# Peptides against a protein of PDB entry 5Z08, part 82

Target 1, 168 residues: chain A of PDB entry 5Z08
Amino acid sequence: RQKDEWAKKTSSLMKQLDWFIGEHLGAMLAAEELGGPVVGELMEIDPDDLSAGFNAHGKLKKATSQPDLDRRQRRIDDIWGPQDEQGQAHKRKRGADEALAASAEMRDLIEQLMNKLVEAGGDNSATYVEIPRESAAARFLVRSKVAMFHPNDARRLRLVDFGRDLDD
Target 2, 222 residues: chain B of PDB entry 5Z08
Amino acid sequence: GLPRLIDAIEEASKIPAKRRQTPIKPTIEKLTTHLYTHGASPDSLLRLADLLTLRNHLDQASLAAITRNLYPSSTVSDEVVLRFIGALGHGQLKPTLALQALFLRWLVMVYHLLENPGVLGQVYGVLFDLLDTAAIRPQLCHLLALVTRRKHVRPFRIQAILTLSRQTGGDPNLTGLLRVFKNYYPEIIVGDATKGRASAFKHPDPQWRQHLDEIQQRRSEA

## One batch from the design tools (peptide; aimed at target 2 D50 L54 G86)

Design b2_p26_2_s4 (made by RFdiffusion4, then SolubleMPNN; from b2_p26_2, 13 letters changed)
Fold by OpenDDE base, seed 2:
Structure b2_p26_2_s4 (fold): chain B 168 residues (1-168), chain C 222 residues (1-222), chain A 26 residues (1-26)
Amino acid sequence: as target 1 above (168 residues)
Amino acid sequence: as target 2 above (222 residues)
Amino acid sequence: MPFSPEDVIRMMIEEIQELIAKEKKL
């Protein structure tokens, strides 16, 4: 009975985590990857707003063509094409695609980190996941103090073991 | 009454100081005087918590003055607590670290009035992960000393405190928190980290406590 | 939400791990 209640609660929390990643966190991560604000500085990023790009200060560009587009912004503008109605639809779609990609990356990273922690059986050296790049997702988990980089290798990330007890 | 004063301050908080038609300082003084005399109801506390924790155009001196006079006339709800906890840490939208230290001090001073003290235990990880922020560490350690239960004393947290204690040269507040942990698990090996001077976590403001008790007594007689 | 995304993720992952650990002890 108690085990079944914990299993149900775990399943519910996993669904809530998945929902939070997809509905909120993915767009913020995508914005950070695109040179926007760090996750949490702008809580309400519409995936549609990702299409506007970010200025050199990490603020959402209003549609005014300011000429001093930082090289990153030019790449974003080159990715997002001209501001016609078709261009706006393509921009909205690309913003949504970037948010979906960021959400998928975060889900996969969390899953790998959790699986490695379980498989390690208490060996901290075996808990590291190799990451292909320092992504917004990886940086976010480290800032959240949920994960830590290996002290000598920024391509290795491990989950903090919150479940370990002193009575174990 | 208090609701009307809060209304006026909420409206003023939406406007930059240079664009206000009337100075807000007299209204803040009326609010703080009212709070000092009567305290704040649960509903008023929630509204004031939003004013204190959300980014607005109020000056730091006004926010600090409200916080110093934030006497509850009754209990403190979970919602009010969560507003203050959510305002902690670094970020462009968060209050200054000086104001966050005042919030933590306030939570320590009103801890016995919480409707559900267990709410702080649920957000224990959020509080604990802020220990590296030197500006709020003294008040944070004091709050954690009140909130800590056996379930919160985990290997990763022990290691985190020990590491931070070494990095800080043995902060007395961290030493005090480690002693609280050791009360639940006497077998914890803390090494030299507990040999130093520890904070006693005394009440931050005895005069504020006395005045709070007077406000709370008036409620029990009504 | 009153919490930052970092706080939300931390609270969720911590609680999930604690529940899993409890389930393994039974």
Scores: peptide ipSAE 0.634, ipTM 0.842, DockQ to the pose 0.775
OpenDDE base, seeds 1, 3, 4, 5: peptide ipSAE 0.633, 0.631, 0.631, 0.633; ipTM 0.842, 0.839, 0.839, 0.841

Design b2_p26_3 (made by RFdiffusion4)
Pose (drawn by RFdiffusion4):
Structure b2_p26_3 (pose): chain A 102 residues (1-31, 98-168), chain B 214 residues (1-190, 199-222), chain P 26 residues (1-26)
Amino acid sequence: RQKDEWAKKTSSLMKQLDWFIGEHLGAMLAAEALAASAEMRDLIEQLMNKLVEAGGDNSATYVEIPRESAAARFLVRSKVAMFHPNDARRLRLVDFGRDLDD
Amino acid sequence: GLPRLIDAIEEASKIPAKRRQTPIKPTIEKLTTHLYTHGASPDSLLRLADLLTLRNHLDQASLAAITRNLYPSSTVSDEVVLRFIGALGHGQLKPTLALQALFLRWLVMVYHLLENPGVLGQVYGVLFDLLDTAAIRPQLCHLLALVTRRKHVRPFRIQAILTLSRQTGGDPNLTGLLRVFKNYYPEIIVSAFKHPDPQWRQHLDEIQQRRSEA
Amino acid sequence: MIFDPETTVRMLIEQISINRARETAL
């Protein structure tokens, strides 16, 4: 099957993203850098792992977030995540993977 | 003759205006005239795109003059297209929003000359996420309308464009883009973009006709 | 090619998300 290529591509891309978070983004967030990188990654991992966990239940895809988390503000500003409209301490990913003809 | 002018503009581009041993306006005019007559080669286009995209000491009037006369001879590379894509939106590395509107207008006018028009499809999200920026929204919508293929019409983008249409009170450029979206998915709840400058199109066609000569 | 932090992060996350959706489908 062609499956593990979509796995190989994902494991390769995940590493490239973590490199970018550690090398460039964490430092930008500080303005320590190492702390910012770890929390951004943990948040993105939690966000992505849940979006698929729901499959169809769009309502269950919110994660709890500290009150003034800069990582969530960046992710919302970058249009990769969205706060819950009723309260801003839960967060979901934008669902890039969903496609009508997937 | 053209590379020499670019070499001069590049050097003046590195130092402030008052420290220049010569006014640059006469040299900018020579470049503008040469581009009007002969067009810009693929290589010259790349160098001009750097000058238009990177932060330098060039003034706005000079950059706009260059952009308006950026008629390609032959083709437009991905290297050129991506530089203009990266120049879009807010950020300390990026050019003014006015120049960004000119770049987007230019990409529409030269869309048929791209070596790899699919490259815009590979950055579709970059273009789309910037629709909120009103200063460049009309030009963004026109370009997105040319670039949109079925694979790009995803539910999250459908919802985002509908929300933006409601919040702006109904931007006709947004509804024009939604029309293109509906052509791929008629299930969707319901300006046919014209060329932005016909004289510029005509002048580009004249310059492009030289490619048939040998 | 890196455009800036926001765009780079946005593009990589979209690509990873699409790949995981296709992997699940397969």

Design b2_p26_3_s1 (made by RFdiffusion4, then SolubleMPNN; from b2_p26_3, 12 letters changed)
Fold by OpenDDE base, seed 1:
Structure b2_p26_3_s1 (fold): chain B 168 residues (1-168), chain C 222 residues (1-222), chain A 26 residues (1-26)
Amino acid sequence: as target 1 above (168 residues)
Amino acid sequence: as target 2 above (222 residues)
Amino acid sequence: MFFDPETQLRLLIEEIMENIAKLKKL
């Protein structure tokens, strides 16, 4: 009975985490990867707005045709194609796809980190996950104080041990 | 070093300002500068917590300045937390409500550095019973929002928030706390009292956070 | 969003891991 209640609670929290990643965090991570604001500077990013790209100050560019497109912005505009209705639809779709990709990366990374910590049984050396790159997701976990890099290897990430015996 | 500055302030705190041989302000400025640059060790934090929470002859501006620069260089012990919690509420020996609000804000900003976050859960009732104190309510609701777990969400506390929300005309911080409760019990009917916009519990000071992270990073390199 | 995203993530992960730890003790 108690075990079932704790299992249900854990499942509910995991669903909340998945929802948070998908509905909020994914778009922010995608924005950071696209050279937008760092996650948390802009709390609500519509995936559709990701398509507009970001200026050098990390602000959403309004779709104004201004000529001084920095090379990065040209690359974004080249990535997003002409500003016709089809181009806008392709832009919106790509923004959504980037948010979905960022969400999937974050979910997978968190799952790996949690699994490694659970499996390690207290061996800190066994808790590290190898990351292919320093992603916005990895940086965000570290900034959140949820994960830590290995002191000698920035490709190795571990979850912070929250399993401290909270005496109830 | 920081210990010597604390020693000087501790001795000065025992003496009324008018009877001090030397002005304490320059020593307070040195302390706050040191805290801003290096942070405070756990031992220094405890000593500073006593200076901030115990009745002494330090002026309110000095106490507020120390609190605003109280960057932990490492973790925050249960003992330090309990000093600040013990300083909350009404009483002749308690700090001013303005200073208590700064303490609660500090606890919010250092919550992730607590050695045992569960310590706040153990004193949840003490914190919750102070929600009627308007001067500290915004920071108190924010702290409670961080601390709240399913075990704290009880029918009597739900009803207490609903009642207080009605009495306050729908304080957005109370509505925010009630939304946290609703995450544990979705069936909580927030009713008309919460037609108000719930306050988002945003970080109180992003610059303070950034500076704290810089101080914390230097420790990991030492 | 009710918390900043860093805090929101930390709280969720912390609570999940606490629950897992409790489940292991049962």
Scores: peptide ipSAE 0.586, ipTM 0.815, DockQ to the pose 0.264
OpenDDE base, seeds 2, 3, 4, 5: peptide ipSAE 0.577, 0.586, 0.581, 0.576; ipTM 0.805, 0.810, 0.808, 0.803

Design b2_p26_3_s2 (made by RFdiffusion4, then SolubleMPNN; from b2_p26_3, 10 letters changed)
Fold by OpenDDE base, seed 5:
Structure b2_p26_3_s2 (fold): chain B 168 residues (1-168), chain C 222 residues (1-222), chain A 26 residues (1-26)
Amino acid sequence: as target 1 above (168 residues)
Amino acid sequence: as target 2 above (222 residues)
Amino acid sequence: MIFDPETTLRLLIEQIAELIAKAQKL
């Protein structure tokens, strides 16, 4: 009975986490990876707006009608193709794809971190996940005080052991 | 009445000070006078919490004046509490740290009027993770001292507070919070971190408390 | 959202981890 209630509550929280990552966090992570604002500085990012790119201060560029010939805008435009209606559709699609990719990366990283914590059986040395790069997702987990890097290896990340009790 | 004053301030909060047709200060003074005399109902508290916590065009002096006069006439709902907790920390959309310190002080002073004191226990991690923010640490430690239960005293939190205590040279508020933890687990090895001066977490404003009690008594007689 | 993204993630992960740890003790 109690175990079933905990399983149900865990499942509900996992669904809320998945929703939060997909509906909010993914776009913000994608924006940070694209050289935009740090996650949380801009709370509402439409994935479609990611295609507009960011200025040197990490602010979303307003779709100003004037082609500001800045080299970064060219690189974004070169990545995103012609400024015609098809090019704008391709830009919007890529923004959505980047948000989806960032969401998937965050989900996978959280899952790996949780699994390693469970598998380690209390051995803190065994709780580290190897990350291929310092991603926006990894940085966000550390800023959130959910994870920490290994003190000597920034490619190793572990989840904070929230479940450990003093009565254990 | 109070609702009409809040309506006027809400509308003014949407407009930059330079573009307002009328100064808002006289309306703020009427609001704070009303709050001091009668307190705020639960519905008015929610509206005022939104004005205090959401980014708007109100000046910091006005926000601080409202917060200093935010006497509940009855209880404080979970929703009001969560508005103030959500406004804590660093961010461009968050209130100033000075205003956040006033919110935490307010939560300490109205803790006994919460409809559900357990709501603060649910967001314990949010409060605890802000202990590194020096500007709000005194009020934060006081609130945590009230909220802490056995279930919150975890190894990672003990380690975190010990580390932060060392980094701060033994902040008396952190020492006070460690003593609260030790009350639940006497076996916690806190070393020299508890030998120093600790905050006693006394009521931050006895006059404010007395005035709150007078407002609360008038409700019980009506 | 009532909380910023960092706070939201922290609250969710902490609650999940606590439940997993409780389930492992049973």
Scores: peptide ipSAE 0.554, ipTM 0.787, DockQ to the pose 0.735
OpenDDE base, seeds 1, 2, 3, 4: peptide ipSAE 0.554, 0.553, 0.552, 0.553; ipTM 0.786, 0.786, 0.785, 0.783

Design b2_p26_3_s3 (made by RFdiffusion4, then SolubleMPNN; from b2_p26_3, 11 letters changed)
Fold by OpenDDE base, seed 1:
Order: C-alpha cells, then sequence, then structure tokens
Structure b2_p26_3_s3 (fold): chain B 168 residues (1-168), chain C 222 residues (1-222), chain A 26 residues (1-26)
C-alpha cells in the first residue's frame, strides 16, 4: 500500500514536471535563447508568440502597425535594419521547434542531474554533470535554486540535494 | 569564532522569534562585530548568503545588519554570487525588495573580489529583466554597468532601456546604463528623453570600500 | 496558486527529491 501510494505520487510529480517543462517552460526558455525575456518575466509565452518575436520591451510584437513609431524607434530600426515581415511564418515554425528543443534540453539536463545525485550516494563531488554550454536551461535551474555550478568550474552543474532536509 | 556564531544564528533562524529561548540580537551583534573586524571566509560567506537569501525566521533588521557588514576576507565564489542573484525579483519566498537592493549594492562593492566576474555576465538577462522594479533599479543599473560587455548590448535590450526610460520619465540610472551601452555602440541615440543627468555610478560607500581594503590587506600579510 | 516559474520548478524538484528520498526508506 505505501509503495503503491509512493509510486502514484512519483508518477504524478513526474507528469507535473513534464507538463511544466513542455507546456510552460519550454517556450520561455526558447524565448531567452532567442534573446527574448528571461524565463519568468512572461507569465505565459505561447509558442505562437515566439514567432512574432519580442519587441524591445520583451513584449510580444503585436503585428499592429501602430504608425506612430516614435522618430527614435525609426532611427534604431534604421541602425539595426528593418526586421523583414516575410520571415514571420518560418519564424513561427522555428519558434515551436526552438520551444521543443529547449524543453528536451531541460528534461535531459534535469534527468542527468537527478541521476547523478542518486548515483553519488551522498558524495557531493560525484554529483556534478558536465554541461556543454551555459544554456537558458542551466541558468534557469541555477536561478530557481535547483542547481548549483561548481565553484571553480562553470561547466559543472549539480542538483541541490533537497532530500537532506528531511532527515534533520 | 565566526563558524560558531553562524551555527547559533542558523539554529535560531529555524525557530520563530516568539519560540526562541534566547534573544538572537546579541548573537547578531557579535556576528556583525566579528565580520567588521575580520571579514568572512569563502565558506562563511556561503553560509551567510544562505541565511540572507533563504526564507527563515530572522528579522529584516538583522538581515540588513549582516548584509552591511558582509566584508569578504578573501574572494567571492560563483556560488555566493548566484545565491544573491537567485534571491532577486518578486516571489513569496524571496527576500524583501529593500534587502535585495542591499544585496545588489553589496555585489557592486565586492565586484573586484569575484573569483569569476563572468558569472554575472552569464546571468545578465536575469538582472536586466528586473529593471522595471523601481526599488532595486538604482543598484541594478550600477551592477549592470559593471557587468555589461558587447555581447550583452543587443538591439532588444537597447530598446527596452529606451522604453523604460521614457516610461520612468528618464530615470538617471537608466540613462547611465544607456551611456554604458553607447560605449559599445556609439550610434545609439540617447534621445531627448535622456536630457536628464545620467548617474555616474560612483562607489556606493567609500568608507565601506576603505574598510574592505584594510580587511583584504591583512589577508595578504598573514 | 502558480508562483513564478522559478519557484514552481523549485517546488516540483524539491517534492520529487523528497519523494525519492522517501522511496529509499521504504
Amino acid sequence: as target 1 above (168 residues)
Amino acid sequence: as target 2 above (222 residues)
Amino acid sequence: MFFDAETDLRLLIEQISQNIAKGKKL
């Protein structure tokens, strides 16, 4: 009975995590990688919204041609070049693909971090995962206080051991 | 020693003030006196960063007093930096905005002691996105002014600051940050809305700096 | 009550970690 309840709870939590990563976090991570807002600034990023790109405010560029683009905005657009409209449909598909890629990266990273923590058997030195790059996913885990970089090596990431707090 | 004082405060932090057998204030005063005299080792800094950034039962005055006396005796690790960065923003488990402003001020004052200044560049987005939070904006702009490199100066961030500057009526700290951006892209038009005085991002506390230098010098002689 | 995404992830990972720790004791 207790093992069955534990198994159900484990399954439920894993489903919640998978949902959270896939349906909520992935689009935000993709937005950050694309130079949008950092994860958590936007309560909800629709993957379709990733396609519209982010304005200078990290807000969704609503396609509304407000004609009164301040003379200043025009000059910046002149300096940085017009963001051509034609790329939008390809950008939508790319935005969805980037959200899926970001979700997959986050899932894989969390899985590796959890596996290393379990395998280490309490040895903190053995809990580090080597990360190929500092991704939006890795940064988000650190900001969330879920993971920590190695003090001397920013390529090494470990999961915070929340299990220790239960034994005290 | 400092570790024993931290132990006592950590234990007290787990207990609501009304349930503590002994007042914590005398222990906080001993801690702050010790920190002022000797500074904090990297290990002690990490423990203190956890006390300051994690939700506990310490009062705001005690947390502020610790933060004001948080002199590193050595370097500041990436882990310590990330504790303070992770404490920023809005959330029920996050420190008060007043305390966050003190953390940002501290990061500015110890920036030259970071083991890896690049760590702040890695979390640049997190910091940048908090610019709309008025209570921490002055210190945040100062920190960003130190951290900003060419890779961070992107069109979207330029525009974000320009818009926020307009929305705030030309906050001098935002204007100061725009000047830093302009060092990398001279063509950035800091338009008429920035007719205001830009912040020069001077050291927040010269006395604190001098005292830090004295603590750091004693380490080199030992 | 959804908090910010950072807090929500932390809570999920914390709960999972605690549940894993509990499972080792069963």
Scores: peptide ipSAE 0.472, ipTM 0.421, DockQ to the pose 0.239
OpenDDE base, seeds 2, 3, 4, 5: peptide ipSAE 0.453, 0.449, 0.458, 0.450; ipTM 0.500, 0.451, 0.405, 0.415

Design b2_p26_3_s4 (made by RFdiffusion4, then SolubleMPNN; from b2_p26_3, 9 letters changed)
Fold by OpenDDE base, seed 1:
Structure b2_p26_3_s4 (fold): chain B 168 residues (1-168), chain C 222 residues (1-222), chain A 26 residues (1-26)
Amino acid sequence: as target 1 above (168 residues)
Amino acid sequence: as target 2 above (222 residues)
Amino acid sequence: MIFDPETTLRLLIEQISQLVAKRKKL
């Protein structure tokens, strides 16, 4: 009975994690990869809006000419803003695709990290996952204190073992 | 030895001060004296990073004293760095902002001893997002000035600094960081914010540096 | 979100990890 309850709760939490990654985190990760705000600076990023690019404030460029943008901000946006030549529709699709890609990368990385921790049976040396690149996903896991880099190899991540905190 | 002192402090850290059989202060003094004399090995440094960054029953004065004497005898691992970075920001489980400022100052002072300085570049965003926290901003800007590479200088970060600089009345540390950004992108229009006084990001403690060098030299002779 | 994304992720992973650990001890 208790094992079944824990299994159900685990499944529920996994669904919540998947939802969180897909509905919120993926867009934020994609924004970070695109040179937008770091995950958490902009809490509500519509993947469709990712395509508008980020203004110098890390805010989504609203397509609407806000007239009150300080002349300095306009100049920065003129210098650093994506050139508007590529049609709004192609930009939107690219933003959505980047959010999906970031979500998939995060899911896969978390899954690998969890699997390695389970497989290692308490051997910390066996818990490391090799990452192909430093991604927004990998950085976010480290920032979240969910993962740690190998002391000597920043291409190796391990999941923080939160299970040990139960024995204290 | 240092491991035994750390063991005693780790045990004491689990117990509220009022419930300890022995005062911890003498053990902290022994630890800080040992650290001042010999420095901390990588293993000891990791254990001390845990004591400093994890919520425990150690008093703030003891934590600050350990941090001020946290001389690495060798290199600083990525794991140690990440423990300190993880301890930054707001939260009930995080160290005080005063202690976080000491951690950032420490990272600045030991930056040249990092096994992989690139690890700070990986967490650049975490550090950057904390710039609004006034209590840690001076040390944070100094650390960011060391860590910043071309890849970190993005339009959104440029503007975030510009905005925060305006909001803070031109904090010299932000102006200093913005000058670092301008070294990578000279075309950055900083306007009147660059006319202000900028921090030169000088070494925070020359005496601490000298003492660190003495500890590091002893390792090369052993 | 009640928490920042980092906190949200940590809480989820922590809870999952704890449940997995509890299941292994039984």
Scores: peptide ipSAE 0.530, ipTM 0.463, DockQ to the pose 0.288
OpenDDE base, seeds 2, 3, 4, 5: peptide ipSAE 0.520, 0.503, 0.500, 0.474; ipTM 0.515, 0.545, 0.553, 0.672; seeds 3, 5 fail the geometry check

Design b2_p26_4 (made by RFdiffusion4)
Pose (drawn by RFdiffusion4):
Structure b2_p26_4 (pose): chain A 102 residues (1-31, 98-168), chain B 214 residues (1-190, 199-222), chain P 26 residues (1-26)
Amino acid sequence: RQKDEWAKKTSSLMKQLDWFIGEHLGAMLAAEALAASAEMRDLIEQLMNKLVEAGGDNSATYVEIPRESAAARFLVRSKVAMFHPNDARRLRLVDFGRDLDD
Amino acid sequence: GLPRLIDAIEEASKIPAKRRQTPIKPTIEKLTTHLYTHGASPDSLLRLADLLTLRNHLDQASLAAITRNLYPSSTVSDEVVLRFIGALGHGQLKPTLALQALFLRWLVMVYHLLENPGVLGQVYGVLFDLLDTAAIRPQLCHLLALVTRRKHVRPFRIQAILTLSRQTGGDPNLTGLLRVFKNYYPEIIVSAFKHPDPQWRQHLDEIQQRRSEA
Amino acid sequence: AAEELEAKRKYRNLEEIKERLEHAAF
């Protein structure tokens, strides 16, 4: 099957993203850098792992967030995540993977 | 003759205007004239795109003059296209929003000359996420309308464009893009973009006809 | 087939995040 290539591509891309977060983004978030990289990654991992865990239940895809998390603000500003409209301490990913003809 | 002019504009581009041993306006005009007559080669286009896209000491009037006369001879590379895509939006590395509107207008006018038009499809999300920026929204919508294929019409983009249409009170350029979206998915709840400058289109055609000569 | 579609969905999510974050950073 062609499945593990979609796995190989994902494991390869995950590493490239973590490299970008550690080398470039954490430092930008500081204005320590290492702390910012770890929390951004943990947050993206939690965000992605849940979006698929819901499959169809769009309502269950919110994660709890500290009050003034800069990582969530950046993710929302970058249009990769969205706060819950009723309160801003939960967060969901934008669901890039959902496709009508997937 | 053209590369020599670019070499001069590149050097002046590195130092402030008052420290220049010569006014640059006469040299910018020579470049503008040459581009009007002969067009810009693929390589010259790439160098000009750097000058238009990277921060330098060139003034706005000179950059706009160059952009308006950026008629390609032959084709437009991905290297050129991506540099203009990367120049879009807000950020300290990026050019003014006015120049960005000119670049987007230019990409629409030269869309048929791209070596790899699919490259715009590979950055579709970059273009789309910038629709909130009103200063460049009309030009963004026109370009997105040419670039949209079925694979790009995703539910999150459908919802995002509907929300933006409601919050702006109904931008006709947004509804024009939604029309293109509906062509791929008629299930969706319901300006046919014209060429932005016909004279420029005509002048480009004249310059492009030289490709048939040998 | 369902597992392959899930893998494609994870990939697309990850690719779109990476591209958007790099563009937003710069």

Design b2_p26_4_s1 (made by RFdiffusion4, then SolubleMPNN; from b2_p26_4, 15 letters changed; failed a check: too like the target's own chain)
Amino acid sequence: RQQKEEWARKLKTLEEIYKRLRYAAE

Design b2_p26_4_s2 (made by RFdiffusion4, then SolubleMPNN; from b2_p26_4, 17 letters changed; failed a check: too like the target's own chain)
Amino acid sequence: RQQKEEWARKLKTLEEIYQRLRYSLG

Design b2_p26_4_s3 (made by RFdiffusion4, then SolubleMPNN; from b2_p26_4, 14 letters changed)
Fold by OpenDDE base, seed 4:
Structure b2_p26_4_s3 (fold): chain B 168 residues (1-168), chain C 222 residues (1-222), chain A 26 residues (1-26)
Amino acid sequence: as target 1 above (168 residues)
Amino acid sequence: as target 2 above (222 residues)
Amino acid sequence: RQELEEWARKLKTLEEIYQRLRYAAG
């Protein structure tokens, strides 16, 4: 009986979390990855300024033909540029794909963080997940105070120990 | 207990060393031993932060010894953090740059124990503007590497780091910080002067970390 | 008993994650 109640509550909460990640957070994270606003924070930097990149002098590059800058500028222009109907469909599809990717990354990170916490058996050193990149998802977990980076290695992320905060 | 030791040191700190009736060193040694064994409570941390950051008659060796043993037994409050941040930079009333470097090192080592890590983000500008101070730059860059978020990565700060990197001949700590910035904005071109080996911002003291973890573990069991 | 404690801890952790993510997202 009690086990079943806990299982049911856990399942319900997981569904709510999955919904929140997939339907709400994923799109915002995708926007952040694409150079849009930081999730939960107003982006104080114009995405257009970011797309231009910074030269060796830390000045905004004029939109010069560097292929990677052009790809990014195209990506931003593809996101924010004049929406022809075909452009809108492609933008929507790309936005949806990026939202799905961001949602999947967030889910995977949370799962890994949870699993490592359980596996560590109280060893804080064993609670770290290695992240391939500092994604919008990873950054958001840190901003949310859900996770924290290893003080020495920004590629290592661990769940914040809520146990102390919950038992106090 | 720790409060009584702090009381004695606070009183001694008001008096020039030459006018003290009793040597303070034995009391400092007792304090540091206590801190090493038990850590400091939030209240004790605040009092110690004041002793460390406010101008008093304590000698630099004593202040450094306290700082090296400043193990939090619990969390680190915003107030404690702000005391250390307020102590940074140039000024006659500020601690020595050597001591400031120890404070920054301490903040790096206890970053995971901050009640509100966001407090450092709020004072990001204050920290960033100190990057020109060579004596504290290594630890400052390390702290900024932990604190930096997308909102902090402004064009003017990117330019400032790039400029300072050129002026310093490519300080590896600045290069390390610029790499952190690049994680938020991959379009940041790290100029040729920054092609040098970036600092990996490794833990300043692994033994200190281990001992901190032991102190922190005892709190979770109590 | 241990299994129930683990489930309780897991649930509390998930709840905290959800709350913090929601709060941070606005």
Scores: peptide ipSAE 0.424, ipTM 0.437, DockQ to the pose 0.299
OpenDDE base, seeds 1, 2, 3, 5: peptide ipSAE 0.413, 0.415, 0.411, 0.414; ipTM 0.405, 0.440, 0.523, 0.410

